# Peptides against a protein of PDB entry 6O8C: the designs that were tried, part 202

Target 1, 262 residues: chain A of PDB entry 6O8C
Amino acid sequence: VGLRYEKISLPKIHPRYDLDGDASMAKAVTGVVCYACRTASTLLLYQELMRKGVRWLVELVKDDYNETVHKKTEVVITLDFCIRNIEKTVKVYEKLMKVNLEAAELGEISDIHTKLLRLSSSQGTIESSLQDISSRLSPGGLLADTWAHQEGTHPRDRNVEKLQVLLNCITEIYYQFKKDKAERRLAYNEEQIHKFDKQKLYYHATKAMSHFSEECVRKYEAFKDKSEEWMRKMLHLRKQLLSLTNQCFDIEEEVSKYQDYT

## One batch from the design tools (peptide; made by RFdiffusion4, then SolubleMPNN)

Design b2_p28_3_s1 (from b2_p28_3, 10 letters changed)
Fold by OpenDDE base, seed 2:
Formats: C-alpha cells, structure tokens, sequence
Structure b2_p28_3_s1 (fold): chain B 262 residues (1-262), chain A 28 residues (1-28)
C-alpha cells in the first residue's frame, strides 16, 4: 500500500575546476532534481486522492450506521408489539387454566414469551454497541478524519513550484557549463564566473534536495502511515456494523416465527 | 584550482562579493 519511489541523492561534487567534469556533474544534478520535482508532484497527487477516498469512506460508514440504527428501531418496535400481544394471550390462558383447560398451550406460549424477552434484552447490547460506534465517528472521536487535512503535503504548500524554480536555475547553469566545456579553455573572467556558478549550482541542488526530503518525503510518509492505520480501523468498524445489522435481521426472522401466536 | 563548496546563503553571498571584487580588479 502506498506509492513507491526511489531514494535519490546528489552526485559527488568535486571541488576541482574541471570543465568536462563540471558539465557532467551539472547534468547529473539536473536529472536528480528533475526526478525530485516529478516525485513531489506524484506524492502530492496521491495524498489528494487519498483525502478524497477518506471523505468518501466516512460518508459511506455514516450511511451504514444510519441504516443499522433504522433497522434496529424497526425491530424494537416489532418485538415490543409481539411481546405485548403474547402477554395478553398468556393472561387469557391463565384464566382458562383456572378451569383446567388448555394447560399444554399455556406452556408453549409462556416459553415463547420467555424467548421474546431474551431477544428484547439483546437489544440493549446492540444499542450500546451503536453508541460506541457513533462516539468513534463523531467529531473528535478516535476515527475522526481531521488527520487527513493536517498530515502530509498540500497544494497550498507550493512544494512542486518551489522545486521547479530551483530546477530552472540548475538547468541554466548546466547549459552554460556545456558551452564552457565546448570552449575547452576559459578566459580569467569567464573562469571566475564558472566557479561562482558551480557554487550556485551546489547551493540550489542542496536546497532542492533538503526541501524534497524534509517537506515532501517525510510528510508523505507520515501521512501514509496514518492513513493505513485509520483505514484498518474503519474497515473493522464497517464489519462491526454489518454484524449488528445481521443480528437485527436474525431477531426479526425469529420474531416472525411467533407472529402466528399473536 | 579548488572551488569551495557553498552550503549556506551567507557563504554564497560572500563568494559573490569576492568574485565581484576580483572582476573589478581584473577590469582595471
């Protein structure tokens, strides 16, 4: 899970003045920083897509929760109605029992009543579980999605743009170094400019790589880790909701078997 | 000739200043 990228490093920069070596070095640096720019863009895109996915999943789970609550409520109403009807029937048969009639049927109805009461008691456990789930999904809860907005990199950070600016500067120096190489020998002033540009190149490159590592990669990895953890918890929560829903259906089915007696 | 590796903006500015001074001397 997550985007795979290759760890990049700057090539070795030799302090010695060498037109051929400097041109080759500059080319390599340009390539590395270019890769950093593209990678930063890809990492950003991945995070934005994940944020959309997180929001989608939250809404999906909320819908599942609401459906479960609705089903639970329906079952409670049906069950309570059935219990009340059975209780009335029990009273009637108790009166008949006083005249020694229908003793066997009274026993069966009483057993049904006991079973229904047990089913009713299980509703309390389901309600407690639903409340727990609701609390976890609520703002500030353990499964809140606030982390998705806080962690990682964002378009507003302009990391890609910042890296692109540095890349442009590096690229310009690289092209100049190609020209310098073609001259084979530089005059004193041009040589000094070359040396200065080499220093600038190093500065821009190191700045780019540090920015990439600290502001792009590190934050991305933190986001990735958090997202994986959160996703596992959310999926588990959905399974719990499904289990509760199935319990409600099971109760409803069992109650339906006794409706002939009510 | 070894080119000093510039790691900071301050070092770069100092190097720039030195370069400008050398260029000025060479132009005289």
Amino acid sequence: as target 1 above (262 residues)
Amino acid sequence: DEVPLVKTEEELEEAKKKLEEELKKAAE
Scores: peptide ipSAE 0.018, ipTM 0.480, DockQ to the pose 0.947
Fold by OpenDDE base, seed 1:
Structure b2_p28_3_s1 (fold): chain B 262 residues (1-262), chain A 28 residues (1-28)
Amino acid sequence: as target 1 above (262 residues)
Amino acid sequence: DEVPLVKTEEELEEAKKKLEEELKKAAE
């Protein structure tokens, strides 16, 4: 999961003055930093898309939660209604039993009552589970999506733009070095400028690569790792919700078996 | 001739200064 990118590194920069070598080196550096710019842009885009996805998933899971809560509530109401009706029936049969009538029937109804009460007790467990899920989804909870806004890189960081500026500087030097190469030999002053530009090139390149690695790649990786972890947890939570929903359906089905007695 | 590797802004500025001085001497 996540975007694949190639590991990039700057070519070796030789300290020796060599017009041909310097031009070649500058070309290579330009290519590397250019790749860094493109990669940074791609990584940024990925993160932005993931943030949208995270928000979407949060809403989806919240909807699932609400549906589960609704179903649970429905079952509770139905179950309570059935229990009340059975209790009334029990009282009637108890009265009849006092006059030695319908003793066998009372036993059956009492058994149903006991079963319904057991089902009712299980609702407490479901409620507790739902509350736990709610707490996890709540702001500040373990599954809060605040990390998505904090981790990684953002357009406002202008990392791509910063890298592009450095790339422009590097490219300019490269073109100059290409010209210098064509001249084969430089006058003293031009040679000194070339040497100085080589130093500038190195500085810009190093700065670019450092920025790319520390402000783009590293942050992206942190974002990716956190997103994967969060996603796994969210999916698990969703499964838990489904399980709870199914439990509610099971209870409802069980209650329906006793409707003839209510 | 070897070109020193510049890794910091300070080193770059120093190199620039040195270059400027050399260019000045050459112009005189």
Scores: peptide ipSAE 0.019, ipTM 0.486, DockQ to the pose 0.886
Fold by OpenDDE base, seed 4:
Structure b2_p28_3_s1 (fold): chain B 262 residues (1-262), chain A 28 residues (1-28)
Amino acid sequence: as target 1 above (262 residues)
Amino acid sequence: DEVPLVKTEEELEEAKKKLEEELKKAAE
């Protein structure tokens, strides 16, 4: 929504009036402000839904994170177990080597041990990556969702209600202007009232449109932009988590190849 | 003679244009 309106200003006092034109003008104003009210309501609803979505996505990503951590932990346990078993085997073969037995086999087992240790070292990098992700998701992190509660418009702002009050005032004047139009001619006092009401109408309309533009549309757009940026970053983070998970699976698969030696 | 039901941005723009025209006429 790219709606922009002028700042709040006092209407000019015009000595002349046109009952037909004033009624038509008032009708148009009513329509515009009515749209503003409905739009403000829709924008508010959208933001509230998005806030729910943000919270949902945060929980989803946290679940993904926890799953990745769990998988990493599982792999670490398995890997450590395999390393310990291979180390025992190496010791046995080293003893046999002292009597000139099984030299070729010792070399093979030693190579496996070296490979397992390399796999173990890679777990440190995965852990560091997970810690980075955790930091980003933390309350003070770059991907914190605090912005969702701060940016945009909120029900507590009472923007829709404020606009509705102004709309009611405008509608009342419009209705009176319809009556005035039907009278075709007003007495002096009624004419003066009409002129004053016209000024009030302008004031209310300007106030409504300024409020709509500055407090509804502008803030909504800011919220939308931040939400889109945040969403992209969160999706990227999920991809990173998936990558880390896949690395864990790859390590697990490789370790499984050496289980026959343990 | 019902109040205009503006539902779309395009309709709003049209209504705004109409309003501006009416305001201009009223200011004369």
Scores: peptide ipSAE 0.022, ipTM 0.538, DockQ to the pose 0.030; fails the geometry check
Fold by OpenDDE base, seed 3:
Structure b2_p28_3_s1 (fold): chain B 262 residues (1-262), chain A 28 residues (1-28)
Amino acid sequence: as target 1 above (262 residues)
Amino acid sequence: DEVPLVKTEEELEEAKKKLEEELKKAAE
């Protein structure tokens, strides 16, 4: 998952004065830098959309967490109530045994009590797991989304605008080179201007490509890798929350079977 | 003939200055 783009490079620039060759070269350079501008814009848009997606996913997982915590709390209350009632029943039966009642009934109730205590112990494990998840989701935690604001490129960097300025300069030189080509031969002064413009074109093109590679592509790739890793972890976390929720439902169902004895 | 390629803004400005001077001399 991610945007695919073609690796681009500048054409070879010959130092020799050649009106036909220079016009052709300038056209090619214009095309390459134009592609860089469009690509940079697309990469930026993708990152901005992903940042929105990250924020959305964080809220979704927080909601899942809150629902799980709520369910866990409900089960704990129910379970504790059931345990207290069974303990009272056990005490009553213990008193009755002193008066010649069957030991078998007391044994069954005691077994239920033991099972309930085991269920209560499992709740402690669930609580510990929820605390771990909470710590990971908290600010500064391992699953914090602070990276999304730091990694990659941002509109405030104005990378696309910077590239566009360079493209405009290059395009202007290209149009002049087309005119020069049409003249077939330039006077000395016009020839010197042409040579100077060729140097300028080279400078702008090199600057554009360096900026594109270092400030746009490289940062985008870092952002992409980080986002994929983070999203995988978040999805796994959601599965963990679902598992914990299901465990709570299982405990609740088991407790409901013993409520007839309370 | 060959044109030297510039790699820095400073070199470009120097080349520009030189060109302007040459053009001025040619116009006189």
Scores: peptide ipSAE 0.016, ipTM 0.486, DockQ to the pose 0.905

Design b2_p28_3_s2 (from b2_p28_3 with T7E E14K E17K E20K L22K H26A E28K)
Fold by OpenDDE base, seed 1:
Structure b2_p28_3_s2 (fold): chain B 262 residues (1-262), chain A 28 residues (1-28)
Amino acid sequence: as target 1 above (262 residues)
Amino acid sequence: EEVPLVETEEELEKAEKELKEKLEEAEK
């Protein structure tokens, strides 16, 4: 999961004054920093899209939760109704037994009553599980999506723009170095300027690489890792909700078997 | 003559000063 990008490094910069070498080096540096700009932009876009996806998934899971709660509530109502009816029947039969009626029928009804009470107890466990899930999805819960807004890079950071500024400076020096190369030999003053420009280029390049690495790549990787972890947990939670829903259906089906006795 | 690698703003400012001095000396 995540975007694949190539690890970039600056070319080796030689300290020697060499018009041909410096032009070639400057070209390579320009290419590397240009790639960094594009990569940073792509990484930013990916994160923005992922944030949208995270929000979407949260809403989806909340919907799943609400459906499960609804089903649970329906089953509870049905179960309670069945229990009340069986209890009424038990009372009637107990009264009849006092008048010398057969005990065998009362035994069967009592067994059904016991089973229904057990099912009612299981509903309590489902309720507890739903409450746990709700707490995890709630603001400040373990599955809160607040990390998506905090982690990673954001448009407001202007990382791409900052890198672009550095790229522009580097590109300008590169074009100058192309001209210098074409001159074959520079006068003393132009040579000194060239040397200084080389220093500037190296400075800007290192700054760009540091910014890219620390403010773009590192933060992206942190976002990606958290996203993957969170996504795994959310998917697991959805499975839990499905399991709870199935348990509700199972209880409903079992209760339906006893309706003939109510 | 080797060109020192500059990684900090302070070093760059120093290098710029040195350049200015060299250019001024050449004009004399």
Scores: peptide ipSAE 0.547, ipTM 0.955, DockQ to the pose 0.861
Fold by OpenDDE base, seed 2:
Structure b2_p28_3_s2 (fold): chain B 262 residues (1-262), chain A 28 residues (1-28)
Amino acid sequence: as target 1 above (262 residues)
Amino acid sequence: EEVPLVETEEELEKAEKELKEKLEEAEK
């Protein structure tokens, strides 16, 4: 679940010269752009934290993978050893059977041999599954974390700083409009300057809103969507690894039951 | 007089030029 933020919009700007209205409008614009700056900062921080989390999870899953591979290898060695010992025993009993001895025991050992071979076959499936997981985790694989570095916003983009510069310009105009309002009436030159400052304010405000929407919010949403998808896949993969580990333990336990015949 | 809305840098520069002209005319 990503960060919740409120949708912001600029107040309606009237083209008429009105000292009271312009001061009020400027105040509202300042508030909106200030919120955009804070929100952009928060969204950036969230993404940076998520990137750290992604890296952490990748390492965790890699460790789980390595442990599973190790366990599988151990089981394969044990299983192969048991199979070889049972095969030797079968040969001995086959020789004894030529003299009509130990027929019942040979049947039991043969059944054990068949079971062990089935277990060995299942190890091949586990190996194939582990190889698939390894390929998915490898560089360029389906679960590579390269997207985390490419998607979203980054500190190097300086989006917060850019918005802050625009906010500073807007705030300065707001303070001037507050003074203009206090004068109640401006001389011709001051009136013309006020009108121009209103144009500047609108320009900066629209630029800030555009930048916020396109460079901060939109990119954040893209990052969020990709992160959620990736996280679901990673969690599923982790469950698969756990299942494979459990299968290895089950095989090991079953093999241990037949060690009395080796 | 309605204040034109400016959304581009070019429009802002034009508005600034117009302001300068108005201020110079007022000094005469």
Scores: peptide ipSAE 0.545, ipTM 0.954, DockQ to the pose 0.860
Fold by OpenDDE base, seed 5:
Structure b2_p28_3_s2 (fold): chain B 262 residues (1-262), chain A 28 residues (1-28)
Amino acid sequence: as target 1 above (262 residues)
Amino acid sequence: EEVPLVETEEELEKAEKELKEKLEEAEK
């Protein structure tokens, strides 16, 4: 489950000159953009932590893969050795059968040989599955983590810093509007400056909200969606590796039962 | 008088120019 944040919107800005209303509006805008800055920072931190988690999980799964390959190789060697020994035994018993000796024993050994060959065939399926997993984990594969570097927001984008600059401009205007409110009435020149500052505040606020929505929130949501999908696939792949490992153990156990006949 | 909403840099520059003109007229 990704980080939850509240949807924010700018307060309604009235075009009318009103010192009390403008100060109140500026305060509200400052609060909204301040929240955007904090949220952008939190979203960035979350993504950076997730990127670390992704890298960690990739290494973990690679280790699991290598262990599975090692176990598979061990089982193949053991199985091949057992098959070779059984084949030698079969040849000996076939010679004895020509003189009508040990017919029942030959049948039993032949059945074991058939079972071992079936187990050997299953190793081919395991090998194919491991190759598929390797291809998926390889660079350019379906489970490559390149998306984690490309998607979302990064510290190098300086989104928080850009928003902070806009917040500083807005905050400065807010403090001026508090002073203007305290004067109760402005001279003509100060009134015209106040009106322009209101326009400037709206411009900065709109720019901040657009930047927050398009460069922070949208990119975060894209990263979140991709991370969730990728994580599900990686966890499934890990389960597949565990299943393959267990299959190798099962084969090894079964082969051990036949070692007494070799 | 209503304050027009400014959404672009060009509009802001125009608004700043208008402000300057108003201030200069008031000094005469």
Scores: peptide ipSAE 0.546, ipTM 0.955, DockQ to the pose 0.845
Fold by OpenDDE base, seed 3:
Structure b2_p28_3_s2 (fold): chain B 262 residues (1-262), chain A 28 residues (1-28)
Amino acid sequence: as target 1 above (262 residues)
Amino acid sequence: EEVPLVETEEELEKAEKELKEKLEEAEK
């Protein structure tokens, strides 16, 4: 589940010199960029937590895979042993049939042999499925987690810090504009400085908003979408592993029924 | 007078230079 955030936009900036309007505008801009900083920080934290979750899930699925492989191997050994014993029994009964004509017992044992061979064939399918899963989990596979390190935003990008610097500059101008408003009228030099500060504020604000949208939000959304897709595939893979494990148990149970004949 | 909106660093530097010139002229 991704984090929800509100869409933000800069207030309308009027080009006219207006001490009251400029102070109000600066306050609004400060609020918007402050929200952007907090949001960027939250989005970054979320992604870092998700990356940890991805790594954890990979290890969990690898463990499930290894357990399934182990169970499959045990079943193969048991099945092969049972097949060999039944084959020996068939040979013995074939010899006895030449003497006592006990055809009914030979038929039953032959049927068991046929069933065991079918079970052995199914093991080949399980092996193929496990190999497919292994390939998908391997480096470069379809379920590789390399995307988690590439997609989204990272602490090394220093996006939050960059936004904070811009926020500091904007906040400073806002405080000055509050003072200017309190003076009601400025001398010529102070007026010219105010006008320049307004330009500077707009510059920083637009830079902050562009950075937030392009480097924080967009990348976060890409990461979120990729993570959701990957997570669904991983969960499906776990279900496949469980299915294969259950198939192994079913085969083992069936083989156990025939062990009484060996 | 309308205050031009600045979107690039180069434009901001130009605006700063213009400010300096205005302040120097006022001191004369």
Scores: peptide ipSAE 0.548, ipTM 0.955, DockQ to the pose 0.893

Design b2_p28_3_s3 (from b2_p28_3 with E14K E21K L22K E24K H26A)
Fold by OpenDDE base, seed 4:
Structure b2_p28_3_s3 (fold): chain B 262 residues (1-262), chain A 28 residues (1-28)
Amino acid sequence: as target 1 above (262 residues)
Amino acid sequence: EEVPLVTTEEELEKAEEELEKKLKEAEE
């Protein structure tokens, strides 16, 4: 679950002026920050895709809920109809029994009536469960997807762009250090510029890594954790809905057995 | 001489100013 990324760290930067070493270091730094940029982009993309998935799942679960409600309503209507019919029949047979007619049939019908009433009692539990689910899915409910908009990184944060700017600065210095290396020896002024650029490179690199760690990776991990938690809850809710649906089907099936008497 | 690592933008700016100053002094 989630994207795997490699832990990156900046190479050791030696303070000593060394054209060969500095070029190599700059290359390594460029590589690391480049990776950070790419990773940040990938992490952002993942989160955006997950947000879409979250929205999709919410709608799916809402549809499941509505279907379950519909099925429940259907069963309630059917069951109530059957109960009313059986009750009418019971009354007729009770009248007949007063004249000692059809006592055995009355017993059977009464048993059916009792069974139907038991089935009807289960509808209250189903209704309560549906209401609970509805409340959880409602705006502000426990399964609201507001976290998906709050947690993690967003395009508006411009993290990738910020890192790219830093990468560009670092890359420019790296290319200069390649040139410096090729010169083998620099004049005093050029040497001073090189030293200064090395400091700039370090600054940009550290800024990039800090930004990457704190604003990209950390927020991504938080998003991931919230996503996993929310997903577990949603899956559980879907299972509950399925269970309720199945209960409705079971009731319907049982009622169908008694339809010949209604 | 160990080049001090510049850790802040302000420090970097100061280092730039110092470098510019040194460059000017070297041209004189």
Scores: peptide ipSAE 0.019, ipTM 0.482, DockQ to the pose 0.783
Fold by OpenDDE base, seed 3:
Structure b2_p28_3_s3 (fold): chain B 262 residues (1-262), chain A 28 residues (1-28)
Amino acid sequence: as target 1 above (262 residues)
Amino acid sequence: EEVPLVTTEEELEKAEEELEKKLKEAEE
C-alpha cells in the first residue's frame, strides 16, 4: 500500500495592497510549501525503503531458484541410474525367454521401464521452465530490477533541499509581513518593499509547487505503479519455482518405488 | 495599487533593480 497524501494548492493571491490580507496569505503559503517539503521527504524515504526491499526479494528468489535447480539435478541423476539398471534387467530377461521363462515378469519390468521414460521426459519440461525463469531473472530480463534505480526520486536529486530553500525564502517574507501588519501603516518606501516581496513570495511559491508536482509526486507515482507490477510478477515466479520443486519431489518419490527392481 | 505578479526570474531581477533605484532616489 502506497503512502497517502493530500492534494495541495496555493491560496489565491490578491493583487491589492493589504497588510492584513498579505500577512494571512503569506502564512497560508508557508503552510502549503512546508507540507510539500515534508511530503517530498516522506515519498523519498518510502522509495528508498522499497529499493532495499526489491534487492532483498531478488536475492531471495535467486536462492529459491538455486535450490530448485539443485533438487532437479539430484532427481535426474537418480532417475538416470534407475533407467540404466532396468534396461540391463530387461536385456537379461529377453535372453532368458529363449529358454521358456514366463513372459509375465518381463512384461512387468517393461512397464516399469516405460513409466520411468515418461518421468524422464517430464524432467525435460522442468529444465525448460527453469531456463525460462533464469532468463527472466538475468540482467536485461523481464524481471530485472534496473527500473528501481531509474524510476522515482533519489537523494542525489536534492528535491527536498531545493524545496527547503524556497520555503526559507517564503518564511522570511512571511515574518516581514507579520511585522508590516503590526505597524498598521507603512511609509512609502516600506510599502514599495512590501509590494516587491509579495511578488517574490508568489514566484517562490509557484516554483516550489511546480517542482513538487512534476519532480516529486509524478515520479513517485510512476515508481509506485512499477514497483507494484514488478512485485506481483516476482511473487508469481516464486510460486512457479515452488511448483517445480514439488514436481521434482513427486518424481523422486515415484522413482523410489521402482528402486527395488534394480 | 495592483501589483503585477512576477512570473520569471528575469522579471524579478528587473523589478528589484527598479525598486532599488526608487529607494535610492527617495533617500536623496
Scores: peptide ipSAE 0.016, ipTM 0.482, DockQ to the pose 0.832
Fold by OpenDDE base, seed 5:
Structure b2_p28_3_s3 (fold): chain B 262 residues (1-262), chain A 28 residues (1-28)
Amino acid sequence: as target 1 above (262 residues)
Amino acid sequence: EEVPLVTTEEELEKAEEELEKKLKEAEE
């Protein structure tokens, strides 16, 4: 779940010259664009924090993978050793059986050998699964974190700064409109300036909102969606690794039961 | 009086030129 933000829109701008209405409108516009600036900053911060989290999680999962591989290798060595010892034992008992000795024990040892071979065969499946996980975690794999650097907004884009510049322009006009309102009536030239400033205000506001929507919100949403998808996949992979680790432990435990026969 | 809304930089530039012209005419 990403950050929640309120959908914002510009107030209706009336084309009619009205000192009271224009001051009120300018105030509202200033508020909206101010919110956009703050929101853009928050969205950027969130993304930067998430990028750090992604990098951290990748390293964590890689460590988990390496531990699992190590455990698997240990189990393979142990299992192979046990199999070789049991095979030697089987050969000894086969020789004894020719003299009609220990026939019942030979059967038990043979059964153990068969079980160990089955366990050994399961290692192939574990290996295949580990290889798949390795492939997914590798550069260019399905779980590569390259998207975190590509998607969303970055400090280098200077989106917050750009919005702040527009906000400053809008705020300046707003303060002028407050003064104009206080005058109640403007001279002809001042009235023309007011009308022109109203057009500037609209332009700056529209530019700010477009920039906020297209360069901040849209890109953030894309980043959020991608991050959620990636996170789900990573968590699933982590569960798979845990499962493989547990399988290795289970095999090790089972092999330990037969060590008395080796 | 109605004020046209400026949506483009080009429209803004035209509006500035018109305003400057009106101001000069008012001073004459």
Scores: peptide ipSAE 0.016, ipTM 0.479, DockQ to the pose 0.916; fails the geometry check
Fold by OpenDDE base, seed 2:
Structure b2_p28_3_s3 (fold): chain B 262 residues (1-262), chain A 28 residues (1-28)
Amino acid sequence: as target 1 above (262 residues)
Amino acid sequence: EEVPLVTTEEELEKAEEELEKKLKEAEE
């Protein structure tokens, strides 16, 4: 999961004055920094899309949670009603037992009552699990999505634009070096300008690569790692919710078998 | 002549000032 990009490096810049070599070097630098600009843009886009995905998933899981809570509540009400009815029936049969009637039936009803009480106890465990999930999804909880706003790069950082400015400066020098190469020989003043432009090129290129590495790539990788960890936890939580839902359905089915006795 | 590597903006500015000075002296 994540974007694949190639590791880029600047060509070695030789300090020697060479019109042909300098033009070739400048071309290579332009290509590398151009790639950095495009890559930075792609990395930013990926992160923005992931942030949207994170928000969507949070809402989905919250909906799943609410549905599970609703189902649990329904089952609790049904189960409690069934228990109360069975208890009333037990009391009636106990009275009949005093006159030596319906002993076998009383035993069966008592067993059902015991089973229902066990099912009711399991609902307590489900409730505890739901509370745990709720706490994890709550603001400041373990599964809060605040990290998505903090980690990585953002459009407001203007990283792509900063790189583009540096690329423009580099490209301008490259075009001049192409012209210089075409002249084959420069006058003294033009030669000095060329040498200084070469220094500027080096400075801009180094700045671009440093910015790309530290402000774009590194932050992206941190975002990616955190997103992967968070995503695994969220998917696990969804599975837990599904399990709890299924447990509620199982209890409901068991209770339905005893409704004929109520 | 080897071109010195400029590593800082301050060094670059200083180099530019030196260049401008040399160019002016050459025109005189």
Scores: peptide ipSAE 0.018, ipTM 0.475, DockQ to the pose 0.858

